# Peptides against a protein of PDB entry 5ZKO: the designs that were tried, part 80

Target 1, 44 residues: chain A of PDB entry 5ZKO
Amino acid sequence: SASNPRKFSEKIALQKQRQAEETAAFEEVMMDIGSTRLQAQKLR

## One batch from the design tools (peptide; made by RFdiffusion4, then SolubleMPNN)

Design b2_p25_7_s3 (from b2_p25_7, 14 letters changed)
Fold by OpenDDE base, seed 4:
Structure b2_p25_7_s3 (fold): chain B 44 residues (1-44), chain C 44 residues (1-44), chain A 25 residues (1-25)
Amino acid sequence: as target 1 above (44 residues)
Amino acid sequence: as target 1 above (44 residues)
Amino acid sequence: PVEKLVERVLRLAELLERRREAEAL
């Protein structure tokens, strides 16, 4: 039946939001890893 | 007093060993992060 | 400090998982 384009747009928006949140969390992890690596390099 | 070059070499060897262990643990964690990311990408 | 790195990474992985679980509810 009528896949309500409004419901589709909402699903896409929610998917984009989740992807942005996952990306931000990944970037935070990578920054923490990078910082720790930099600290480890400075301690060498 | 006589910074025993033998003690210095032992300290350097122990430092290199710790660094290698640290690097291995880091690589393991990076592989786990990479695998988790790959799994997360496959679930999308 | 690698132990601390591992601890931080594990904590971040756990935080990511908790966020994903919360978003799936």
Scores: peptide ipSAE 0.111, ipTM 0.498, DockQ to the pose 0.116
Fold by OpenDDE base, seed 1:
Structure b2_p25_7_s3 (fold): chain B 44 residues (1-44), chain C 44 residues (1-44), chain A 25 residues (1-25)
Amino acid sequence: as target 1 above (44 residues)
Amino acid sequence: as target 1 above (44 residues)
Amino acid sequence: PVEKLVERVLRLAELLERRREAEAL
């Protein structure tokens, strides 16, 4: 059965949303790591 | 001039304090990386 | 030695970030 193009497009949209959420979570942690890096540099 | 033993002991104490602070900063980075991994796993 | 370990971990994090950015293109 031809995978319904609508279901495919919805799946791609959900995948893109998930990717954006993963990116945002990663960026938040990278900011925290960046802050820790700055603190570690001040302690040198 | 003999480096004042008091100044030496103070310098060692400050170095130990700095080392403890650097260790704490490292542990924070490791927790952040661990949190990122956990979040990425939840998004899979 | 702890300072060097922190530096290495931060460098690895930066490399992972760059990889993620490249995979998003």
Scores: peptide ipSAE 0.095, ipTM 0.476, DockQ to the pose 0.075
Fold by OpenDDE base, seed 5:
Structure b2_p25_7_s3 (fold): chain B 44 residues (1-44), chain C 44 residues (1-44), chain A 25 residues (1-25)
Amino acid sequence: as target 1 above (44 residues)
Amino acid sequence: as target 1 above (44 residues)
Amino acid sequence: PVEKLVERVLRLAELLERRREAEAL
């Protein structure tokens, strides 16, 4: 059946939202690693 | 009671061993961070 | 602190894998 264009746009929007959430989580983890590394360097 | 000097030396040895194990684990994690960061930089 | 750092590394690896899979589609 022809995938309803409205349903397709909703799927793309949900995919973009998920990607944004994963990107934010990635950046948070990278900041945590960066801060931990800096702390470790200060303690060495 | 006077802490038995032999027991004190054993506690220090165990503490040094634990510290060495934590240091080794930390270095392993830092290598993994280094590799993961390099991968992250390639994917950005 | 080392255990928490390992958890963060593993989480980062998982996120990178998911991104790679999404980019390959």
Scores: peptide ipSAE 0.108, ipTM 0.485, DockQ to the pose 0.130
Fold by OpenDDE base, seed 3:
Structure b2_p25_7_s3 (fold): chain B 44 residues (1-44), chain C 44 residues (1-44), chain A 25 residues (1-25)
Amino acid sequence: as target 1 above (44 residues)
Amino acid sequence: as target 1 above (44 residues)
Amino acid sequence: PVEKLVERVLRLAELLERRREAEAL
């Protein structure tokens, strides 16, 4: 039986939300690394 | 007593070597992160 | 400074894993 299209749209929306959260977390990590790099360069 | 100037120059040389090794290790980590970022961007 | 960078990266990886585990519940 085809999964209820409404349940499918909700699942896609949740997947997009998780992907956005993972992207934001990755960007935060990259900013932290970039800041650490800048600090390390200033201490050289 | 003033630390032997020869021992001081050796200590400075060892410090410069360690700093170069730390710099190289940092650049390697940054390259790996950059590569991972590029791969993640290609998978989007 | 490299040791501190590695410590920060590992800590962030652990935080990301904990978030993924919490979202999987």
Scores: peptide ipSAE 0.099, ipTM 0.479, DockQ to the pose 0.111

Design b2_p25_7_s4 (from b2_p25_7, 14 letters changed)
Fold by OpenDDE base, seed 5:
Structure b2_p25_7_s4 (fold): chain B 44 residues (1-44), chain C 44 residues (1-44), chain A 25 residues (1-25)
Amino acid sequence: as target 1 above (44 residues)
Amino acid sequence: as target 1 above (44 residues)
Amino acid sequence: PVEKLVERVERLAELRLRRREAEAL
């Protein structure tokens, strides 16, 4: 079945958006880990 | 004012308890991150 | 705080799950 190229492009765009959101969430986690570690080191 | 040594010891005990709970939660998070990363690597 | 970090990890796990479900369709 010829998947409508428009529907395919929309799916790819949505997939890229979700990947970007996940990447941003991962970066936030890494930043929070770094901050938490730094705080824990200052409390020692 | 002589801070009652008993009150001080109780505060220190509560602080140590809270710190232990925070440490345990952090370790759990790190394990979850590690497991998630390993799973993501296996799916690639 | 660690509580905020836990919340962010849970959110990240949810986003990963949703992405995986969408990739399987």
Scores: peptide ipSAE 0.346, ipTM 0.625, DockQ to the pose 0.176
Fold by OpenDDE base, seed 4:
Structure b2_p25_7_s4 (fold): chain B 44 residues (1-44), chain C 44 residues (1-44), chain A 25 residues (1-25)
Amino acid sequence: as target 1 above (44 residues)
Amino acid sequence: as target 1 above (44 residues)
Amino acid sequence: PVEKLVERVERLAELRLRRREAEAL
């Protein structure tokens, strides 16, 4: 059966959303590293 | 009641232990982040 | 706190796993 272009576009949209969520989670981790590192350095 | 020096020393020891545990957890997270960052860079 | 950072790293690892599983389907 022909690859339904609509289902393909929906799959790509979902993939992009998941990638954006992962990027946001990564950025949040990076922000927390900065704060945690600063705290750890102050405690040393 | 007089600050029991023994209780104070125990409190300081517990605080140092907790700080060491937090440091170890931070280092573990930093190792995972190093790997994560490398993977994220390869995916870009 | 380190605990919060650990939780966020675990969440990131979970999101990566879910993405990889979805890419394999």
Scores: peptide ipSAE 0.343, ipTM 0.625, DockQ to the pose 0.179
Fold by OpenDDE base, seed 1:
Structure b2_p25_7_s4 (fold): chain B 44 residues (1-44), chain C 44 residues (1-44), chain A 25 residues (1-25)
Amino acid sequence: as target 1 above (44 residues)
Amino acid sequence: as target 1 above (44 residues)
Amino acid sequence: PVEKLVERVERLAELRLRRREAEAL
């Protein structure tokens, strides 16, 4: 059956949602890196 | 022209592969943060 | 180690960039 373009659009939308969630988690990681670097500097 | 459903399916599959690679990289980063935090706590 | 953590984050950022480029095409 012709792969329903609508199903593709839905899959793409879901992938974009996951990407946004990963981006938010990445931003949290970046903040934690900053904090971790500061802690490591204080311990040296 | 009808967007070639085959090309879309291939694109979606490639995007899923890349997302899996990014997820694995994220998990690795989180493990390293956890380890680094534990080390910093032991030094305090 | 902090250095290893940074390296892994940079890799993650690169993977995200590549995904975005593939989505734009």
Scores: peptide ipSAE 0.338, ipTM 0.671, DockQ to the pose 0.496
Fold by OpenDDE base, seed 2:
Structure b2_p25_7_s4 (fold): chain B 44 residues (1-44), chain C 44 residues (1-44), chain A 25 residues (1-25)
Amino acid sequence: as target 1 above (44 residues)
Amino acid sequence: as target 1 above (44 residues)
Amino acid sequence: PVEKLVERVERLAELRLRRREAEAL
């Protein structure tokens, strides 16, 4: 079945969006780790 | 301009690689959190 | 607080799971 280029482009766009959402969530986790570590260091 | 399927495949491959790297980094964070929890439990 | 970090980690795990499920379909 000829992969409909339109459907393919839509799937790629959706995949990119999901990847961006996961990247943002990962970065948020890393920021929280950094902040928590900094707070723990200030309490020592 | 007809979106070159080759360029799409390369972008998808690059996206999959980035996703694998973010997965590995996430798993490392999860191991550190798990280790910290285990240590905290042993100190109780 | 650590509680907020745990919540964010759980959310990230959920997003990863949803993506994997969507890729399998």
Scores: peptide ipSAE 0.352, ipTM 0.687, DockQ to the pose 0.425

Design b2_p25_8_s1 (from b2_p25_8, 18 letters changed)
Fold by OpenDDE base, seed 5:
Structure b2_p25_8_s1 (fold): chain B 44 residues (1-44), chain C 44 residues (1-44), chain A 25 residues (1-25)
Amino acid sequence: as target 1 above (44 residues)
Amino acid sequence: as target 1 above (44 residues)
Amino acid sequence: PIEKEVERILRLAELRERRRRAEAL
């Protein structure tokens, strides 16, 4: 079956986008945890 | 254990770099195949 | 060869994501 390079390229692009979104979500969570820790330290 | 946000950021950056390198390598291979295919078509 | 390379890249992306999720826990 003829490998459809376009379909492979689309799959890779979609996976890269998903990985970027998951990275951004992780960074946001880490920033929120950092901010919460800083606030908790100021309240002590 | 204290999540070290700096170490997480460094790990994320390293993973982004590796993903970009793998993407570039894939694109290079696809271009080489495309060029070879075009050359083979011109020789027919 | 293209199909194998795409499979390799997708597998590596999945492994990176699993690692990121494990690091977030």
Scores: peptide ipSAE 0.210, ipTM 0.577, DockQ to the pose 0.070
Fold by OpenDDE base, seed 1:
Structure b2_p25_8_s1 (fold): chain B 44 residues (1-44), chain C 44 residues (1-44), chain A 25 residues (1-25)
Amino acid sequence: as target 1 above (44 residues)
Amino acid sequence: as target 1 above (44 residues)
Amino acid sequence: PIEKEVERILRLAELRERRRRAEAL
């Protein structure tokens, strides 16, 4: 069956969305680590 | 022009590979951060 | 020191990813 280009484009879009969500989660974790460290330094 | 399903499948496969690589890199970073924190706690 | 270690780990992860991409070419 001819792989429907529309279904392929949707799959690519979903994959890009998941990638963006994982990148955002990574950036959030990095920001939280940085913030926590900065706070710990100020207490010291 | 009929979007060549073969080219779309290849693009999806490459995107899935990149996602798996990025996920693995993220997990590795998180594990290394966790290990480093645990080691730093043991030294105190 | 934790931020520097995090930066180090991230740099290593980036290098590993670049290697994986280079091996796939």
Scores: peptide ipSAE 0.149, ipTM 0.520, DockQ to the pose 0.135
Fold by OpenDDE base, seed 2:
Structure b2_p25_8_s1 (fold): chain B 44 residues (1-44), chain C 44 residues (1-44), chain A 25 residues (1-25)
Amino acid sequence: as target 1 above (44 residues)
Amino acid sequence: as target 1 above (44 residues)
Amino acid sequence: PIEKEVERILRLAELRERRRRAEAL
């Protein structure tokens, strides 16, 4: 069965969206850690 | 030009790999935060 | 300091849940 190019494009778009959501969650954690570290440094 | 299904499958595989790497990096950061917190609790 | 630590923990729990939802899609 010819793998419908449209189904592949939709799967690629879904994978890109999931990756963007994972990256955003990671960046948010890193920002929170960075801000906490900066606050701890200001209190010293 | 017929979008080569093989090229799409390779792009999907690459996106899945990148997502797994981002997830692993996130989990490592979360484990480090958890371990640091556990250590801080033991020192109190 | 305790209130800030609780807020940090809650925020991290929210981020874990966002990741879990992203992984489930």
Scores: peptide ipSAE 0.145, ipTM 0.518, DockQ to the pose 0.222; fails the geometry check
Fold by OpenDDE base, seed 4:
Structure b2_p25_8_s1 (fold): chain B 44 residues (1-44), chain C 44 residues (1-44), chain A 25 residues (1-25)
Amino acid sequence: as target 1 above (44 residues)
Amino acid sequence: as target 1 above (44 residues)
Amino acid sequence: PIEKEVERILRLAELRERRRRAEAL
């Protein structure tokens, strides 16, 4: 059965959105770890 | 032009792979934080 | 303290995402 190209386009768009959300969460975690490390280094 | 369903299937697969790689990188960072905390707790 | 802060950040990210989904409805 012809898998509807419109359904695939929508699935790709939703997957890209989820990826952008996970990337943003990852970057926020990395920034906070970086700031905590910088604070710990200043206290030494 | 008929956007080739095979090309969309491939793009979905590549996007799922990228998502799995970012999830694994996130889990690795969380494990590293957990191990560092466990080491810091053992040194107290 | 770092693990608790990471957990807090993740919770805030989840709440932001839930808000974005709710605003799109």
Scores: peptide ipSAE 0.153, ipTM 0.522, DockQ to the pose 0.114

## One batch from the design tools (peptide; made by RFdiffusion4, then SolubleMPNN)

Design b2_p26_1_s1 (from b2_p26_1, 14 letters changed)
Fold by OpenDDE base, seed 4:
Structure b2_p26_1_s1 (fold): chain B 44 residues (1-44), chain C 44 residues (1-44), chain A 26 residues (1-26)
Amino acid sequence: as target 1 above (44 residues)
Amino acid sequence: as target 1 above (44 residues)
Amino acid sequence: SRIEERELEIAELEKKQEEAKKKEEE
């Protein structure tokens, strides 16, 4: 089946979307860790 | 140890860099596949 | 203690972060 450049561009776009979603999830978790640690320090 | 916001921001930045590198690698592979297939089609 | 509860919360969040990284490597 012919390499449809359209399908490649779509796959790249989907991969970029996935990576962006993973980044957002990572950022959220890291912010939560940071906030929780900061709170724990304030309680000590 | 205090949640150092600088360390979190650095980790996020490193994660974003990693994801960008993974994206670039994916794009390269997909382009190579696309180019190879297009060449194969031109030879037919 | 309240401090211990927060430390457990940190550990749970760190686990979630590790799981997120593993999913990215897949």
Scores: peptide ipSAE 0.091, ipTM 0.623, DockQ to the pose 0.018
Fold by OpenDDE base, seed 3:
Structure b2_p26_1_s1 (fold): chain B 44 residues (1-44), chain C 44 residues (1-44), chain A 26 residues (1-26)
Amino acid sequence: as target 1 above (44 residues)
Amino acid sequence: as target 1 above (44 residues)
Amino acid sequence: SRIEERELEIAELEKKQEEAKKKEEE
């Protein structure tokens, strides 16, 4: 049976979604670090 | 106490590792697609 | 303590990441 290109496109889409979520999680960590640093500067 | 930069650096390192693993998984999917296409071309 | 507040903030962030990962698997 022809390797359903639809199945590969779906796998790629899922993988891209996962990468986007990991990137968003990284950005959230970076925002928190930034907030913590800003708060520390305000307390000085 | 000084915000232990060591803990944030470790979190960033872990997140970068996770992103690299997700990228490797994406590359594996792309290699499988490429292999399938190459095999289909050889059968024609 | 300022250290305890940071540890709580870190734990809350880790919890949010785990919830995000769980929503993708469903």
Scores: peptide ipSAE 0.099, ipTM 0.619, DockQ to the pose 0.019
Fold by OpenDDE base, seed 1:
Structure b2_p26_1_s1 (fold): chain B 44 residues (1-44), chain C 44 residues (1-44), chain A 26 residues (1-26)
Amino acid sequence: as target 1 above (44 residues)
Amino acid sequence: as target 1 above (44 residues)
Amino acid sequence: SRIEERELEIAELEKKQEEAKKKEEE
């Protein structure tokens, strides 16, 4: 079956999108943890 | 409830593991594309 | 506590991410 470079480029694009979404979600969790730690320090 | 720094560290560790697994999956896709391109070049 | 509410919110976000992964595997 012909190496459909279009199909591979589409797979790469989808994988990059997934990775970007997971990175954004990681950053959100890190920000929330950071804010929670800051709040805990203020309450002490 | 006590700020359980252990719970936050565990969450960060799990998220880092997920990101590493996704990076590995991305690298696998990139390797498959690279190998397919190399094979296509050899067939020409 | 406000800290516990934030921890619950983070857990809910993690659950949504797990659901998103499950939908992509389908």
Scores: peptide ipSAE 0.113, ipTM 0.626, DockQ to the pose 0.019
Fold by OpenDDE base, seed 5:
Structure b2_p26_1_s1 (fold): chain B 44 residues (1-44), chain C 44 residues (1-44), chain A 26 residues (1-26)
Amino acid sequence: as target 1 above (44 residues)
Amino acid sequence: as target 1 above (44 residues)
Amino acid sequence: SRIEERELEIAELEKKQEEAKKKEEE
């Protein structure tokens, strides 16, 4: 049945996984930008 | 200013907060759908 | 400019997040 609570729990788990991966990607980009800025500062 | 975090750590914290809010909204919608489906099943 | 740097940062973030979503769906 489409009303299976297990299906909702699975969808919530997938959404949480997606959000965790988006956070990790955000952190990676922000660290790369930070590192680039520090390197540019050292070259000045 | 709250709209312009100076530190990358502050930007990351704001992004994590936003993602947590999006998760909470998703969970609420999924619970509402589940409750509606359960009610519809009881009326059959 | 500071505005152009911020726009580039946003575009890079959006690209990485979209890539992360695509990897989660596989």
Scores: peptide ipSAE 0.098, ipTM 0.638, DockQ to the pose 0.022

Design b2_p26_1_s2 (from b2_p26_1, 13 letters changed)
Fold by OpenDDE base, seed 3:
Structure b2_p26_1_s2 (fold): chain B 44 residues (1-44), chain C 44 residues (1-44), chain A 26 residues (1-26)
Amino acid sequence: as target 1 above (44 residues)
Amino acid sequence: as target 1 above (44 residues)
Amino acid sequence: SLLEEREKEIAELEKKLEEEKRREEE
């Protein structure tokens, strides 16, 4: 009878962590691109 | 002067790879949750 | 966005999990 609800909650928590890590990595890449573009504009 | 366009393209390519890896991990988690629910229904 | 779609799917799974726990306690 017991589908382990605790096992689903653990998988969901792990997925939320992966999504947060991917979001942070995306924001870092976009910030680096933005800062480099701003620097290039200041040097022109 | 040179914002290295090759460096931006490399960062974007790396980000696309990370997004694909995260997508595969998400699909695996969802498949595992779905399979466990299906098994629980068959045992009831 | 892909992120918003996944967040919605996780929220729906959490809701289903809570509904399932409540039915097991009855």
Scores: peptide ipSAE 0.106, ipTM 0.572, DockQ to the pose 0.198; fails the geometry check
Fold by OpenDDE base, seed 2:
Structure b2_p26_1_s2 (fold): chain B 44 residues (1-44), chain C 44 residues (1-44), chain A 26 residues (1-26)
Amino acid sequence: as target 1 above (44 residues)
Amino acid sequence: as target 1 above (44 residues)
Amino acid sequence: SLLEEREKEIAELEKKLEEEKRREEE
């Protein structure tokens, strides 16, 4: 069929990778915020 | 305070931008899949 | 969350893709 199912599977795989990268970046931001807040609290 | 709130706000803003870019890419993938399916159905 | 919604949609697409492959093999 003209719909190369491989193209869809590849697009899905790339999208999953992007989601994983975005999730990791979100977690990093949240950890940085958490650690900095904790440090600020310890200094008070 | 040692927590530069600007740094957190900047990190959050950058993360929101990344989420928007990821969403746009997701929508593009979905549109491509939808269009290809529609074309395949018309050819059957 | 938006992430969870996108993950669900990907899973649905994978399911549809697998169903389409099976139909092409029949």
Scores: peptide ipSAE 0.115, ipTM 0.580, DockQ to the pose 0.198
Fold by OpenDDE base, seed 1:
Structure b2_p26_1_s2 (fold): chain B 44 residues (1-44), chain C 44 residues (1-44), chain A 26 residues (1-26)
Amino acid sequence: as target 1 above (44 residues)
Amino acid sequence: as target 1 above (44 residues)
Amino acid sequence: SLLEEREKEIAELEKKLEEEKRREEE
């Protein structure tokens, strides 16, 4: 199997992108839950 | 903002699926790099 | 956290890739 360093570098770059997207999606979910809870507390 | 628990549960489920897919992709990259290195060592 | 673990693993892979490139230039 020919080691293609370029292919590995591309795979690593894609993995970094996926991790960043996962982090952003997690933060979005947490903010949405947090804002909803805060609003619910204000209405009580 | 009406708390829709069903919508939040769906978002959390989708986030868990994304994390599982990212983990699988990471493991694939690690195996591919590992196999290539092992083959390169055997040919030296 | 899982995120921090994945960041460390990616950083290790990048380090290994850079070391491999340096060896090909020697």
Scores: peptide ipSAE 0.109, ipTM 0.579, DockQ to the pose 0.188
Fold by OpenDDE base, seed 5:
Structure b2_p26_1_s2 (fold): chain B 44 residues (1-44), chain C 44 residues (1-44), chain A 26 residues (1-26)
Amino acid sequence: as target 1 above (44 residues)
Amino acid sequence: as target 1 above (44 residues)
Amino acid sequence: SLLEEREKEIAELEKKLEEEKRREEE
């Protein structure tokens, strides 16, 4: 199969997008954890 | 919704798994590019 | 950080891809 470098560019771009989305999802989870910790501290 | 820390640990573990899968996909693309280069060099 | 490692990996891939494009255009 003819390795087309243009298709590699698309694959890299897609992976960059996925990484950004995953980073955002991780930050959301960390924010939720932070909120939970704050709530737990208020109940003590 | 009761923030269950156990579920957060699972989300973090899943995120780490996704990041590992993305690395593997990048390595595959690099290998394909490298193979193309090697083929081009052999034809010169 | 993990993010920094991923960014470096992407940058390396982009560099390799750009070098390949240049070779195809020659």
Scores: peptide ipSAE 0.112, ipTM 0.583, DockQ to the pose 0.194; fails the geometry check

Design b2_p26_1_s4 (from b2_p26_1, 12 letters changed)
Fold by OpenDDE base, seed 1:
Structure b2_p26_1_s4 (fold): chain B 44 residues (1-44), chain C 44 residues (1-44), chain A 26 residues (1-26)
Amino acid sequence: as target 1 above (44 residues)
Amino acid sequence: as target 1 above (44 residues)
Amino acid sequence: SKLEEREKKIAELEEKQKEEERKKEE
């Protein structure tokens, strides 16, 4: 049973990493869309 | 070019949905771990 | 086109995220 806390802590750490990766990918998409919109405005 | 803003808005909406799903999955994992830890404490 | 390149990059990121989500359900 004492090994379960380590496995839980590892599961939490992995989940936090995935959440951070998802957030970073979201920010990248938003930046790319924002820059695309800005460029489209400059071409008008 | 006018169709691009609508496609971008849809992409933003989809990305926001994925971020929300990832958050919900994180909360589910945390709840499962929390409940398991609480049960383990009750058995001591 | 720079617009097309950004749209492709966004699509690639969306695909990577979808793959990561699919790996989480397994």
Scores: peptide ipSAE 0.113, ipTM 0.631, DockQ to the pose 0.021
Fold by OpenDDE base, seed 4:
Structure b2_p26_1_s4 (fold): chain B 44 residues (1-44), chain C 44 residues (1-44), chain A 26 residues (1-26)
Amino acid sequence: as target 1 above (44 residues)
Amino acid sequence: as target 1 above (44 residues)
Amino acid sequence: SKLEEREKKIAELEEKQKEEERKKEE
């Protein structure tokens, strides 16, 4: 049964969404690190 | 309570693992699409 | 100081991420 092109487009769209969510999670981790560094510098 | 640097390294390591898993999932999706396209071309 | 060691480790992690980002843009 040939997977409908619509199902492929949906799979690609879902995967792009996951990649964007992972990028956002990475940015959040980096922001937390930067914020903690700034806080540590203020405590110095 | 300043988050321990060890927690940051763990967060980064976990995030890198997730990014690698998402990349592998993307490659699998693209392989499935390519295979299905090839099958559809053979049925033509 | 334990604080200075923690700051150094955070800075090392940030630098490593920046280097990894540059390698992905090549």
Scores: peptide ipSAE 0.079, ipTM 0.555, DockQ to the pose 0.061
Fold by OpenDDE base, seed 3:
Structure b2_p26_1_s4 (fold): chain B 44 residues (1-44), chain C 44 residues (1-44), chain A 26 residues (1-26)
Amino acid sequence: as target 1 above (44 residues)
Amino acid sequence: as target 1 above (44 residues)
Amino acid sequence: SKLEEREKKIAELEEKQKEEERKKEE
């Protein structure tokens, strides 16, 4: 069955969006870790 | 100079966001091409 | 015609796709 190219591209677009959201959430966590480490160093 | 890890992660996050936006725009174009082609075929 | 308008829009979108591909090679 030839997948409707529009439906295929729509699925790919939604997957890429989710990947971007996951990456953004990961980067937020990395920033929070960095900030927490800096704060911990200042308290020493 | 140790780049502030927060600023580094922020730059990476912004780069990933731009890459995601570019990918999304590309996928939107692909959907529009597919839809337009289908419409053109229906008019023939 | 409405057909010619749609064919023109296909060409415009294909050109945009080619431009986005060139930006990935830079």
Scores: peptide ipSAE 0.055, ipTM 0.561, DockQ to the pose 0.020
Fold by OpenDDE base, seed 5:
Structure b2_p26_1_s4 (fold): chain B 44 residues (1-44), chain C 44 residues (1-44), chain A 26 residues (1-26)
Amino acid sequence: as target 1 above (44 residues)
Amino acid sequence: as target 1 above (44 residues)
Amino acid sequence: SKLEEREKKIAELEEKQKEEERKKEE
């Protein structure tokens, strides 16, 4: 059976999407921490 | 509520672990594709 | 057969895609 290169391209695309989602989640966590620290400083 | 910096450090550590796991999964996919292609070429 | 091993590897790759699609819906 001709190894469908389409299946490999789909795997690569999906993996790139997951990496982007994980990066976005990391940025969100860092933003939340930053905002919380700024708020805590403002209340002092 | 005092935002426990311990909770933030834990979230960051978990997120870094996920990113490393996703990177390893991507490298595995790329290696699998490369190996499959090389093997396909060898059988021709 | 080397062909059979490649077909097995392709099937394993398709199964990993299906498992990943289920994780994305969660």
Scores: peptide ipSAE 0.106, ipTM 0.596, DockQ to the pose 0.018

